# Designs tried in a protein design run: peptides against a protein of PDB entry 1EBD. Part 55

Target 1, 138 residues: chain A of PDB entry 1EBD
Amino acid sequence: KASYEGKVAAEAIAGHPSAVDYVAIPAVVFSDPECASVGYFEQQAKDEGIDVIAAKFPFAANGRALALNDTDGFLKLVVRKEDGVIIGAQIIGPNASDMIAELGLAIEAGMTAEDIALTIHAHPTLGEIAMEAAEVAL

## One batch from the design tools (peptide; made by RFdiffusion4, then SolubleMPNN)

Design b2_p17_1_s1 (from b2_p17_1, 6 letters changed)
Fold by OpenDDE base, seed 4:
Structure b2_p17_1_s1 (fold): chain B 138 residues (1-138), chain A 17 residues (1-17)
Amino acid sequence: as target 1 above (138 residues)
Amino acid sequence: SLEEFRRRALARIEARR
């Protein structure tokens, strides 16, 4: 956020047209396990009257996480129930800080859970958990 | 839904032909 806003400000000062049009701002805590979030939390969506599906998949069921013996946590997708659009995601677990970027892209692009579920993820990877959580939301 | 998922999967296959 701050880096992007700083870039927009620099472009404006340079006389170039620039806009801040982001929908989703990632938040990361580099703890062990890592925590990452983008877009709505389930409760925030509910508080705004958005009917959501909270699709959760555990790292304990991810093949790469099992192979790494690092299975703590989960991925949660917050999916708008009316149209299947992803409006938020939370990850607690291995590589959460990097994995949140896929879901940030999905939110900014207006993608659905079906779009993620139909995206081929390499096997075995931690990133497959996004596909698995998307399948739960179907 | 699973039915819509399958429909979209088929549509992607058809669009590649």
Scores: peptide ipSAE 0.021, ipTM 0.602, DockQ to the pose 0.047
Fold by OpenDDE base, seed 5:
Structure b2_p17_1_s1 (fold): chain B 138 residues (1-138), chain A 17 residues (1-17)
Amino acid sequence: as target 1 above (138 residues)
Amino acid sequence: SLEEFRRRALARIEARR
């Protein structure tokens, strides 16, 4: 957030029209395991009256996580039931701090769970867990 | 196929414009 706002301010000072327009702000805790979140938590969506699917997939079922012997945690997608749009994501597990960026992009772009499920992910990678969680939401 | 993947991807992108 702050670095992006600083960039937008620098562009505005340089005479380029710019706006801070974002839907999804990532939050990361560099713990072991790492924790990352973007967009809505499931309960926040429910409290706002949004009907959601919470699709969860464990790192214990991910081929790369198994190969790394680091299988603690999960990825959760928060998907709006009406249209399948991804409105939030949470990751607890290996490389969560970097992996949240894909899901931040998906939310900002208004992508659906189907969009992620139909995207080819490299095998074996930790990133495949996003595809697996998206398939659970279908 | 890669061609089918590209076709589906383009259709999804176009549907959002």
Scores: peptide ipSAE 0.024, ipTM 0.565, DockQ to the pose 0.125
Fold by OpenDDE base, seed 1:
Structure b2_p17_1_s1 (fold): chain B 138 residues (1-138), chain A 17 residues (1-17)
Amino acid sequence: as target 1 above (138 residues)
Amino acid sequence: SLEEFRRRALARIEARR
C-alpha cells in the first residue's frame, strides 16, 4: 500500500497521469505461522449480502507442507456463488506472505475459482493449495 | 467508510471483466 501510494505520488509529481486505485490490498502478519489476507473475509461478504462459498483447504493435505513438516493452517478462498469470481482469500501457514500475491492477482484480474483450478501449479509446491482450494469451490 | 471502500474495489473488479 504505502509503496504503491509513493509510486502514484511520484508519477503525479512527474506530470504523468496516475491514480490511487485500491482493488485488492494484501495484509500480512509475519507470525509463526504466517497470516495473510486479501479482499473480503467470508463474514464481510455475507454482511454485505454477497452469497459466497468459503472454500478451505488444509496445509496438512499439501505434499510440500508435509515434506517441510510445516502443516499448520489452511488456505480459504471467498468465492461469489453467482459467477465463481474470487473476492477474497486468507492464508494461515507456511509462506502465506508470498502466496497471497497469486490470490491478489486473481482478485485484481476478476478471475474465477475455475481459472485457478485450471492453472497448472508445480508439484510438489505450497502454491498447489490455491488450486486445491479452487477445486473445492467448484 | 471501509464498506464503501470495499464496494468501490469490487465495482472496479467487475469493470475489468
Scores: peptide ipSAE 0.032, ipTM 0.610, DockQ to the pose 0.048
Fold by OpenDDE base, seed 2:
Structure b2_p17_1_s1 (fold): chain B 138 residues (1-138), chain A 17 residues (1-17)
Amino acid sequence: as target 1 above (138 residues)
Amino acid sequence: SLEEFRRRALARIEARR
């Protein structure tokens, strides 16, 4: 966030067109378990009158998380019901700080839950949980 | 507000689809 806002400010000072995207800016807490978020939380979307699906998948059902014996937490996708567009994501669990980048890209690109569900993720990986959560949203 | 920035950012994302 701060580095991105600093870049936008530098571009504006240099006289270049720049825009801040407050939807696709990630926030990370390097706790145990790690916490990461990008875009809308489910309640924020509801408070703005957006009809959403909150698709949740637990790390306890992920093959890599089981193999690592680190199964605490979940991934949540916030998906707009009208068109399946991903507008937010939250992760609590192993490698959440890095996993949030895929979901930030998906939001910035205007991807749907179907786009992620149809993307082959490597097996076994923690990243497969994004695909599984996307399938829950369908 | 942060809400206004989020709404404007979402509209920009939608315009790219």
Scores: peptide ipSAE 0.034, ipTM 0.618, DockQ to the pose 0.052; fails the geometry check

Design b2_p17_1_s3 (from b2_p17_1, 6 letters changed)
Fold by OpenDDE base, seed 3:
Structure b2_p17_1_s3 (fold): chain B 138 residues (1-138), chain A 17 residues (1-17)
Amino acid sequence: as target 1 above (138 residues)
Amino acid sequence: SVEEFREKALARIEARR
């Protein structure tokens, strides 16, 4: 089931029947704050007729970001409503360039928001924001 | 694009300061 869902997701994202296209190439802007993206943007998914949930969680609500006094920005998950599969993610905020890799892995593996929400993240960490955003999508 | 996302996000961040 999971392998089929991952294949269907890969085929849908690749837009072409090629068995080799990476679903999610990360894009990073090393600015202050950092910005990173992988997979679909919300509007891109909507333009393709995909019904999505855009789940946002702010760094201002993240314990590690508060401790670092670096609370600008947010994480956004783009989740397909039909099956809860994560098809895109965007981060603007502290350590976005490294944090995008977890979400890239999740998208490539065909994971759901539930999968991330149920993954224990160390507390307090910046990465915990991915779990929090996933919970918003449920 | 990531650049367009960044610009829109920064505008929202600035508006909340």
Scores: peptide ipSAE 0.494, ipTM 0.904, DockQ to the pose 0.021
Fold by OpenDDE base, seed 5:
Structure b2_p17_1_s3 (fold): chain B 138 residues (1-138), chain A 17 residues (1-17)
Amino acid sequence: as target 1 above (138 residues)
Amino acid sequence: SVEEFREKALARIEARR
């Protein structure tokens, strides 16, 4: 957030009008395992009256995580039931700090769980877990 | 918060070890 806002400010100072326009700000905890979040938490969405599906997929079922012997945790998608749009995501596990970026992009773009499920992810990768979690939401 | 999520998730991970 601060880095992005700093870039926008620099562009404005340079005479290029710009605004900070974002829906989802990622949060990362650089621990072991790493933890990351973007957009809504499940309970937060419910508290705002949004009917959601919470779709979880464990790293223990991911081929790359198994190969790395780093299988703790899971990915969670928070999907709005009305239209299947991804409104939040949480990851605890290997490379969560980097993996959250794909889901941040998906949320900012207004993508659905189906969009992610239909996106081909390279095999074997940790990133496949996003596709797998999206399939759970369908 | 992400911290609260992390705490709850870790408790589940630890319970499975």
Scores: peptide ipSAE 0.491, ipTM 0.903, DockQ to the pose 0.020
Fold by OpenDDE base, seed 4:
Structure b2_p17_1_s3 (fold): chain B 138 residues (1-138), chain A 17 residues (1-17)
Amino acid sequence: as target 1 above (138 residues)
Amino acid sequence: SVEEFREKALARIEARR
């Protein structure tokens, strides 16, 4: 966000139209474990009257997390029930700060849980947890 | 917020240890 705001300001000063409206801005807490969020929280979606599936997959079931002995936490997808579109995601666990970018891309592109579930993720990787959570949402 | 999510999630992680 801050870096984007800086770019927008620089472009405005340079006389360029700053007009990329992002749908989803990630928030990251660089703690141990890392925490990241993009788009809707489950309760936020519910409060707005959106019927959602909250699909959760734990790092304790991820092969790479097991191999790294870093299995705390989970990934949560917030999926709109009407059309299966991903509208939010939260991660707490290893590499959350980087893994949130895939989900940010998916949200910006209007992708569904099926789109992620059908995307081959390398095995074993931490990122594979996104695919697993997407499968839970189906 | 991400902070609220983090706090709630940490409490769950700690309760499972």
Scores: peptide ipSAE 0.498, ipTM 0.905, DockQ to the pose 0.021
Fold by OpenDDE base, seed 1:
Structure b2_p17_1_s3 (fold): chain B 138 residues (1-138), chain A 17 residues (1-17)
Amino acid sequence: as target 1 above (138 residues)
Amino acid sequence: SVEEFREKALARIEARR
């Protein structure tokens, strides 16, 4: 966020039109385990009257996480039931700080859980957990 | 918030260890 705001400011100073108008601003905590979020939390969506599916998949079931012996945590997708659009995601676990970017992209693009579920992820990778969570949401 | 999520998630992780 801060880096993006800096870029927008620099572009504005340079005479280029720019705005901070993103739907999905990631929040990252570089702790152990790492934690990241983008878009809606499940409860936020519910409080706004959005009917959601909260699809959760544990790192304990991810082949790469097992190979790394780092299986604590999970990924959660917040999916709007009406149209299957991903409106939020949270990760706590290995590489959460980097993995949130895929989900940020998906949210900004208005992608569905089906879109992610049908996207081939390399095997074995931590990133497969996004695909697995998307499958849970279907 | 991400902090609230983190705290709740950590509590769950710790309880499962």
Scores: peptide ipSAE 0.504, ipTM 0.907, DockQ to the pose 0.021

Design b2_p17_2_s1 (from b2_p17_2, 11 letters changed)
Fold by OpenDDE base, seed 1:
Formats: C-alpha cells, sequence, structure tokens
Structure b2_p17_2_s1 (fold): chain B 138 residues (1-138), chain A 17 residues (1-17)
C-alpha cells in the first residue's frame, strides 16, 4: 500500500495523471504460518448484504504442501454468488505472502471462480490450492 | 487451538488492511 501510494505520488509530482485505487490492497503478516488477505472477508461481504460463497481448501490436501511437510492452514475464496466473481481471498499457510498476488490480480480483473478453476496450475505447486478452492466454489 | 490461532491471525490481517 505504501509503495503503491508512493508510486502514485511520484507520478503526480512528475506531472503524470494518476489516481490511488484501494480496491484490492493486499495485507500480509509474515508469521509462521504466513497470513495474507486481499479484498473482502466473508463477514464483511455479508455485512454489506452481499450473498457469498466462502470456498475453503486446506493445505493438508495440497501435494506440494505435503511434500514440503508444511500443511498447516488453508486458502479461502470469497465469491459473490450472483455472478461467481471473486471479491476476496485469505491464505494462512506456506508462501501465503506471495500466493496472495495471484488472487489480488484475479479480484482486480473481476475474474470468476470459474476463471481460476479453468486456469492450469503447475503440478505439484502450492499455487494449485487456488484452483482447488475455486473448484469448491463452483 | 489451531483454529483460534488462525482466527487471531486473520483479525491481525484486518488491522493491516
Amino acid sequence: as target 1 above (138 residues)
Amino acid sequence: SREERYRRALEKIKELA
């Protein structure tokens, strides 16, 4: 967030048109396990009257996580039921701080759970968990 | 519990957002 704001400020100072957009700002806690979030939490969406599916998939069921012996946690997608658009995501587990970027991109682009489910992820990778969670949301 | 730890972590993330 600070880096993005700095970029916008630098562009403004340089005389280039720019605007701050806070739609999908990732938040990361570099704990063990790592934690990351972008977009809506499930309860936030519900509080705003958005009907959502909270699709959860555990790292314990992810092949790469098993191979790494690091299976704590999960990925959760917050999916708007009306159109299947992903509006939030939370990750607790290995490499959460990096993996959140894919989901931030998906949210910013207005992608659906189907879009992610149909995106081939390399096997075996931690990133496959996003695809698995997306399939849960379908 | 593990679940409680995860919950606390998520709440901490909310504070960072």
Scores: peptide ipSAE 0.023, ipTM 0.603, DockQ to the pose 0.025
Fold by OpenDDE base, seed 2:
Structure b2_p17_2_s1 (fold): chain B 138 residues (1-138), chain A 17 residues (1-17)
Amino acid sequence: as target 1 above (138 residues)
Amino acid sequence: SREERYRRALEKIKELA
């Protein structure tokens, strides 16, 4: 967030119009397990009256996580029911700090759960969990 | 401390996720 805000400020000082969309700014905690979030939490969406699907998939069901013997945690997608657009994501587990980038991109681009579900992810990878969670949301 | 801040943030995220 601070780095992104700094970039926006620098662009403004340079005379370029810029805006900050806080929905797509990730928050990361480099703990063990790592934690990452971008966009809406499920309860935040509900508090704003957005009807959402909270699709959750555990690392314990991911082939790469099993191979790494690191299966704690889950990925959660927050999907708007009206149009299937991903509006938030949370990850607690291995590589969460990097995995959140794909979902930040998806939210920023206005992608749907179907878009992620139909995207081929390499096997076996931790990243497949995003695809699996997206399938749950369909 | 940084560690304590991480711990608190971790717990908050876990509660909300």
Scores: peptide ipSAE 0.025, ipTM 0.578, DockQ to the pose 0.026
Fold by OpenDDE base, seed 3:
Structure b2_p17_2_s1 (fold): chain B 138 residues (1-138), chain A 17 residues (1-17)
Amino acid sequence: as target 1 above (138 residues)
Amino acid sequence: SREERYRRALEKIKELA
């Protein structure tokens, strides 16, 4: 957050238009299991009157998680129903702190659940769970 | 404590996700 704000300040000083959008700043808790979030939570979106689909996929159904014997938790995508755009994501489980970056990128780029679902993820990997959750949202 | 902060954050994520 501080680094991003510093970049915005530098751009403003240089005379370039820039805005801070805190929606796409990730939050990570390095607990066991790890927790990570970016963008809207489902309830936050609903409180703002956004009609959303909450698509959830468990690590217990992920091949790499099974191979690692670490299957606690899930990935959740918060998808705006009107246009299928991903506006939030939460991960509780293995490698959540690193995996949240893909979803942060997706939100910043205005990607849809379909975009993620159609992106080939290596098999078997933990990251494949993002693709699986995106398919649930379709 | 750090552990308590982690616990509270985890519970918040579970409630909202």
Scores: peptide ipSAE 0.025, ipTM 0.593, DockQ to the pose 0.025; fails the geometry check
Fold by OpenDDE base, seed 4:
Structure b2_p17_2_s1 (fold): chain B 138 residues (1-138), chain A 17 residues (1-17)
Amino acid sequence: as target 1 above (138 residues)
Amino acid sequence: SREERYRRALEKIKELA
């Protein structure tokens, strides 16, 4: 398990495509701020000829982040333009390591930006940033 | 160091994101 996770993480960080049957294998770096990624990076999608919308929302505009005085970073959704399906997400900021799970689920389930945008997120929470980014993609 | 590895990984993710 550990060796597999380490290899997958290293490949994800390096921007290599995953050969695993899973669409969304998360990669997390427990730095300050935390970094997390799942699915496609924007440039990776473009390199593969996928037309994408990169929807970015900063933690500086998130109510909970402001309240916590921890506003560094952003969430980026990589959305396939043709159908609005989320194919990747990156988070740099507070609680990124946990928040990436929602987006991993969304990607694996083939959800759209609209699906997330219409999902009620508790207020005020860091998790609202996913909803905000999804709205940007609409 | 572990911290240095994290920093490098962070920068890579920022670059690609």
Scores: peptide ipSAE 0.022, ipTM 0.562, DockQ to the pose 0.029

Design b2_p17_2_s2 (from b2_p17_2, 7 letters changed)
Fold by OpenDDE base, seed 3:
Structure b2_p17_2_s2 (fold): chain B 138 residues (1-138), chain A 17 residues (1-17)
Amino acid sequence: as target 1 above (138 residues)
Amino acid sequence: SAAERRAAALEQIRALA
């Protein structure tokens, strides 16, 4: 966040137009396991009266995570029930800090869980957990 | 365009509540 804000400021000073108003600003904690979040948390959505599906998939069921013997945690998609639009995501687990980018992109592009579910993710990878969680939301 | 899609998506999400 801070790094991005600095980049935007630099671009503005240089005379380049830049957008700062993202909906999906990632937050990362570089712990072990890593934690990453973007968009709404489930409870935040509920508090605002948004009916959501919280689709959760554990790293313990991910082939790459198993192969790496690093299976702590999960990925959670927060999906608006009305139309399947992804409005938030949380990852606790291996490589969460990098993997959150896919979901940030999905949110900023207004994608649905179906969009992610129908996107081919390489096998076996940690990243395919996003596809698995999206399938849960269908 | 990609920019238009993004703008629409942002508006859509911000209108959720």
Scores: peptide ipSAE 0.026, ipTM 0.611, DockQ to the pose 0.111
Fold by OpenDDE base, seed 4:
Structure b2_p17_2_s2 (fold): chain B 138 residues (1-138), chain A 17 residues (1-17)
Amino acid sequence: as target 1 above (138 residues)
Amino acid sequence: SAAERRAAALEQIRALA
């Protein structure tokens, strides 16, 4: 967030039109396993009266995670039930700090779970778990 | 279109924030 705001400020000073217009600020903890989050947590959405689907997929079922012998954790998508729009995501597991970016992009672009489910992810990859979780949300 | 759907969805999400 601070880096993004700094970039916006620098661009504005340079005479380029720019504005802070973000919806999803990622939060990452570089623990073992890594933890990453963007957008709404399930309970946050519920507290605000948003009817959501929490689609969870474990790394234990991910081919690349199995190959790496690093299968702790899961990816959770928080999907608005009304229209399938992704409003949040949490990842606990391998490469969570990097994989959260795809989901940040999805949220910022107003994508649906179907959009991710229909996006081909390379096999076998950790990132494939996003597609799997999206399929759960359908 | 998909683009229009995304635009509408984005506005809805931003309204929630």
Scores: peptide ipSAE 0.041, ipTM 0.643, DockQ to the pose 0.087
Fold by OpenDDE base, seed 2:
Structure b2_p17_2_s2 (fold): chain B 138 residues (1-138), chain A 17 residues (1-17)
Amino acid sequence: as target 1 above (138 residues)
Amino acid sequence: SAAERRAAALEQIRALA
């Protein structure tokens, strides 16, 4: 966010048009385990009257996490029920700070849980957890 | 175009609020 805002500010100073605002601004805490979030939290969506599916998948069920002996946490997808569009994601666990980028991309592109579920993820990887959570949301 | 598709997607998301 800060880096993006700095870039927009620099462009404005240079007389360029303002960049398009992103909807999905990631927030990351580099704790152990890492925490990352983008878009809506489940409760935020509900408070705004959005009917959502919250699909949660644990790292304890991920093959790469098991191999790394780092299985704490989970990934949660917040999916709009009416059309399956991903509107938020939270990750607590290994590599959350990097893994959130895929989901930020998905949100900004207006992708659905089905789009992620049908995308082949390399095996075994931590990233597969996004695919697994997307399948739960179907 | 890719830009138009992105704009449409963003408008759909922004309409949630």
Scores: peptide ipSAE 0.026, ipTM 0.594, DockQ to the pose 0.066
Fold by OpenDDE base, seed 5:
Structure b2_p17_2_s2 (fold): chain B 138 residues (1-138), chain A 17 residues (1-17)
Amino acid sequence: as target 1 above (138 residues)
Amino acid sequence: SAAERRAAALEQIRALA
């Protein structure tokens, strides 16, 4: 957010209209475990009357997390039921700060849970948890 | 197409944001 705000400010100072309106701005806390979020939280969506699926997958079931003995937490996708579009994601666990980028991309591109589920993720990796959570949403 | 679906969905998401 700070970097984005800096870019917008720089463009404003330069007298350029902002041509880019981003939908998904990530938030990261570099705690142990790390926390990351982008887009809607489940409750935010519900409060706005959006019918959503909250698809959760635990790191305890992820092969790479098991191999690293770092299995705390989960990935959650917030998926609009009407069309399967991903509108939010939260990650608590290993490498959350970097892993949130894939989901930010997915949201910004208007992708569905199916798009992520059908994207090949290397095995075993932490990143494949996104695919697993997407499969839960289907 | 998937591309058309994404374009439409993006508009919907931006309306939500």
Scores: peptide ipSAE 0.031, ipTM 0.610, DockQ to the pose 0.089

Design b2_p17_2_s3 (from b2_p17_2, 10 letters changed)
Fold by OpenDDE base, seed 5:
Structure b2_p17_2_s3 (fold): chain B 138 residues (1-138), chain A 17 residues (1-17)
Amino acid sequence: as target 1 above (138 residues)
Amino acid sequence: SAAERREEALRKIKELA
């Protein structure tokens, strides 16, 4: 966040059109397993009266995770039922700190679970778990 | 356009806050 805001500020100072216009700020804990989150948690959405689907997929069912013998945790998508838009994501597991970027992008772009589900992810990769979770939300 | 779609999506998401 601070890095992004610094870039925007630098561009503004230089006289270029720029504005801070982000929706989702990622949070990462570099623990073992790693934890990452962006956007709404399920309960936060519910507390605000947003009807959501919490789509969860475990790393234990991911081919790359199995190959790496690192299968703890899961990916969760928080999807607004009204239109299928992804409004949050949480990852606990291998490579969570990097994998959260895809979901941050999805949220910032207003993508739906269907958009992610229909995006081809390389196999076998940890990243394809996002596609699997998105399919759960359909 | 893609830009217009993004702007509309962002508007909708921001309304959630």
Scores: peptide ipSAE 0.025, ipTM 0.586, DockQ to the pose 0.087
Fold by OpenDDE base, seed 1:
Structure b2_p17_2_s3 (fold): chain B 138 residues (1-138), chain A 17 residues (1-17)
Amino acid sequence: as target 1 above (138 residues)
Amino acid sequence: SAAERREEALRKIKELA
C-alpha cells in the first residue's frame, strides 16, 4: 500500500494521471508462518449484510507443502453466495506474502470462485491451494 | 462494475491465448 501510494504520488508530481482506485489492498505479516489478507474478512462481510461462503483449504492437504515439510495453516476464500464472486481472501502458511497477489488480482477483476477453480495451476505448487479452496466454494 | 471488469479481463486473456 505505502509503496504503491508512493508510486502514484511520484507520477502525480511528474504530471501524469494518478489515482488510487483499487478495491483490494493486501496486508502481510512476515511471520513464520506468514500471514496475508486481502479484501473482506468473513465477519466483515457478514457485518455488512453480505451472505458469504468461507471456503477453507489446509496446506496439510497441498502436495507442494507436504514436499516442503511446511504444512501449517490454510487458505480461506470469502465468496459472495449470490454470484460466487470472490470478495476476500486470507492465507496463513508458506509463501502467503506472494500468493496473496493472485487473489488480489481475482478480487480486482471481479472473478468468481469458479473462475479460479477452472484455472489450471501447476502441480505440485503451493499456488494450487487457491484452486482447491475455490472448488470448496462451488 | 466488478462484472464488467471480469468480462474485460477474460476477454483480454482469451485474446492473448
Scores: peptide ipSAE 0.039, ipTM 0.551, DockQ to the pose 0.219
Fold by OpenDDE base, seed 4:
Structure b2_p17_2_s3 (fold): chain B 138 residues (1-138), chain A 17 residues (1-17)
Amino acid sequence: as target 1 above (138 residues)
Amino acid sequence: SAAERREEALRKIKELA
């Protein structure tokens, strides 16, 4: 966030039109397991009256996680029921700090769970868990 | 389009907030 805002400020100072228009700011805790979040938590959405589907998929069911013997945690997608738009995501598990970027992109682009579900993810990878969670949301 | 969905989603969320 700070880096992004810094770029916007620099562009403004340089005479270029620019504005901060982010929807989701990623947050990462480099613990073991790692924790990462972007956009709405399920409860936050509910508190604001947004009807959501919380789609959860465990790393214990992910082929790469099994191969790495690192299967703790899960990925959760927070999907608005009305139109399937992804409004939040949380990851607890291996490589969460990097994997959250895909979901941040999806949220900023206004993508749906279907968009991710229909995106081929390399097999076997930890990243497949995003596709799996998206399928749960359908 | 994705852009349209984004704008619509933001509009609705802000209305609820």
Scores: peptide ipSAE 0.080, ipTM 0.702, DockQ to the pose 0.072
Fold by OpenDDE base, seed 3:
Structure b2_p17_2_s3 (fold): chain B 138 residues (1-138), chain A 17 residues (1-17)
Amino acid sequence: as target 1 above (138 residues)
Amino acid sequence: SAAERREEALRKIKELA
């Protein structure tokens, strides 16, 4: 957040039109397993009266996680029901700190669960779990 | 479009904030 705000400020000072209008600020905890979040948590959305689908997929069902013998945790997508737009994501598990970037991009771009579900992910990879969770939300 | 959906999402977030 601070880094992005600094960049926007620098651009504004340089005479470029810019505004801080972000949706997705990632938060990462480098624990074991790693934890990462971006956008809304399910309960936050509900507290604000947003009707959401919480689509969860476990690493225990991910081929790469199985191959690595590192299957703790899950990926959760928070999807707004009215239009399928992804408004949040949480990952607890292997490589969560890096994997959250794809979902941050998806949220900032206003993508839907369908957009991710229809995106080809390499097999077998940890990142493939995003596609699996997106399919759950359909 | 994705851009339109993003702007709509932003609008709603700002209204709720």
Scores: peptide ipSAE 0.102, ipTM 0.711, DockQ to the pose 0.073

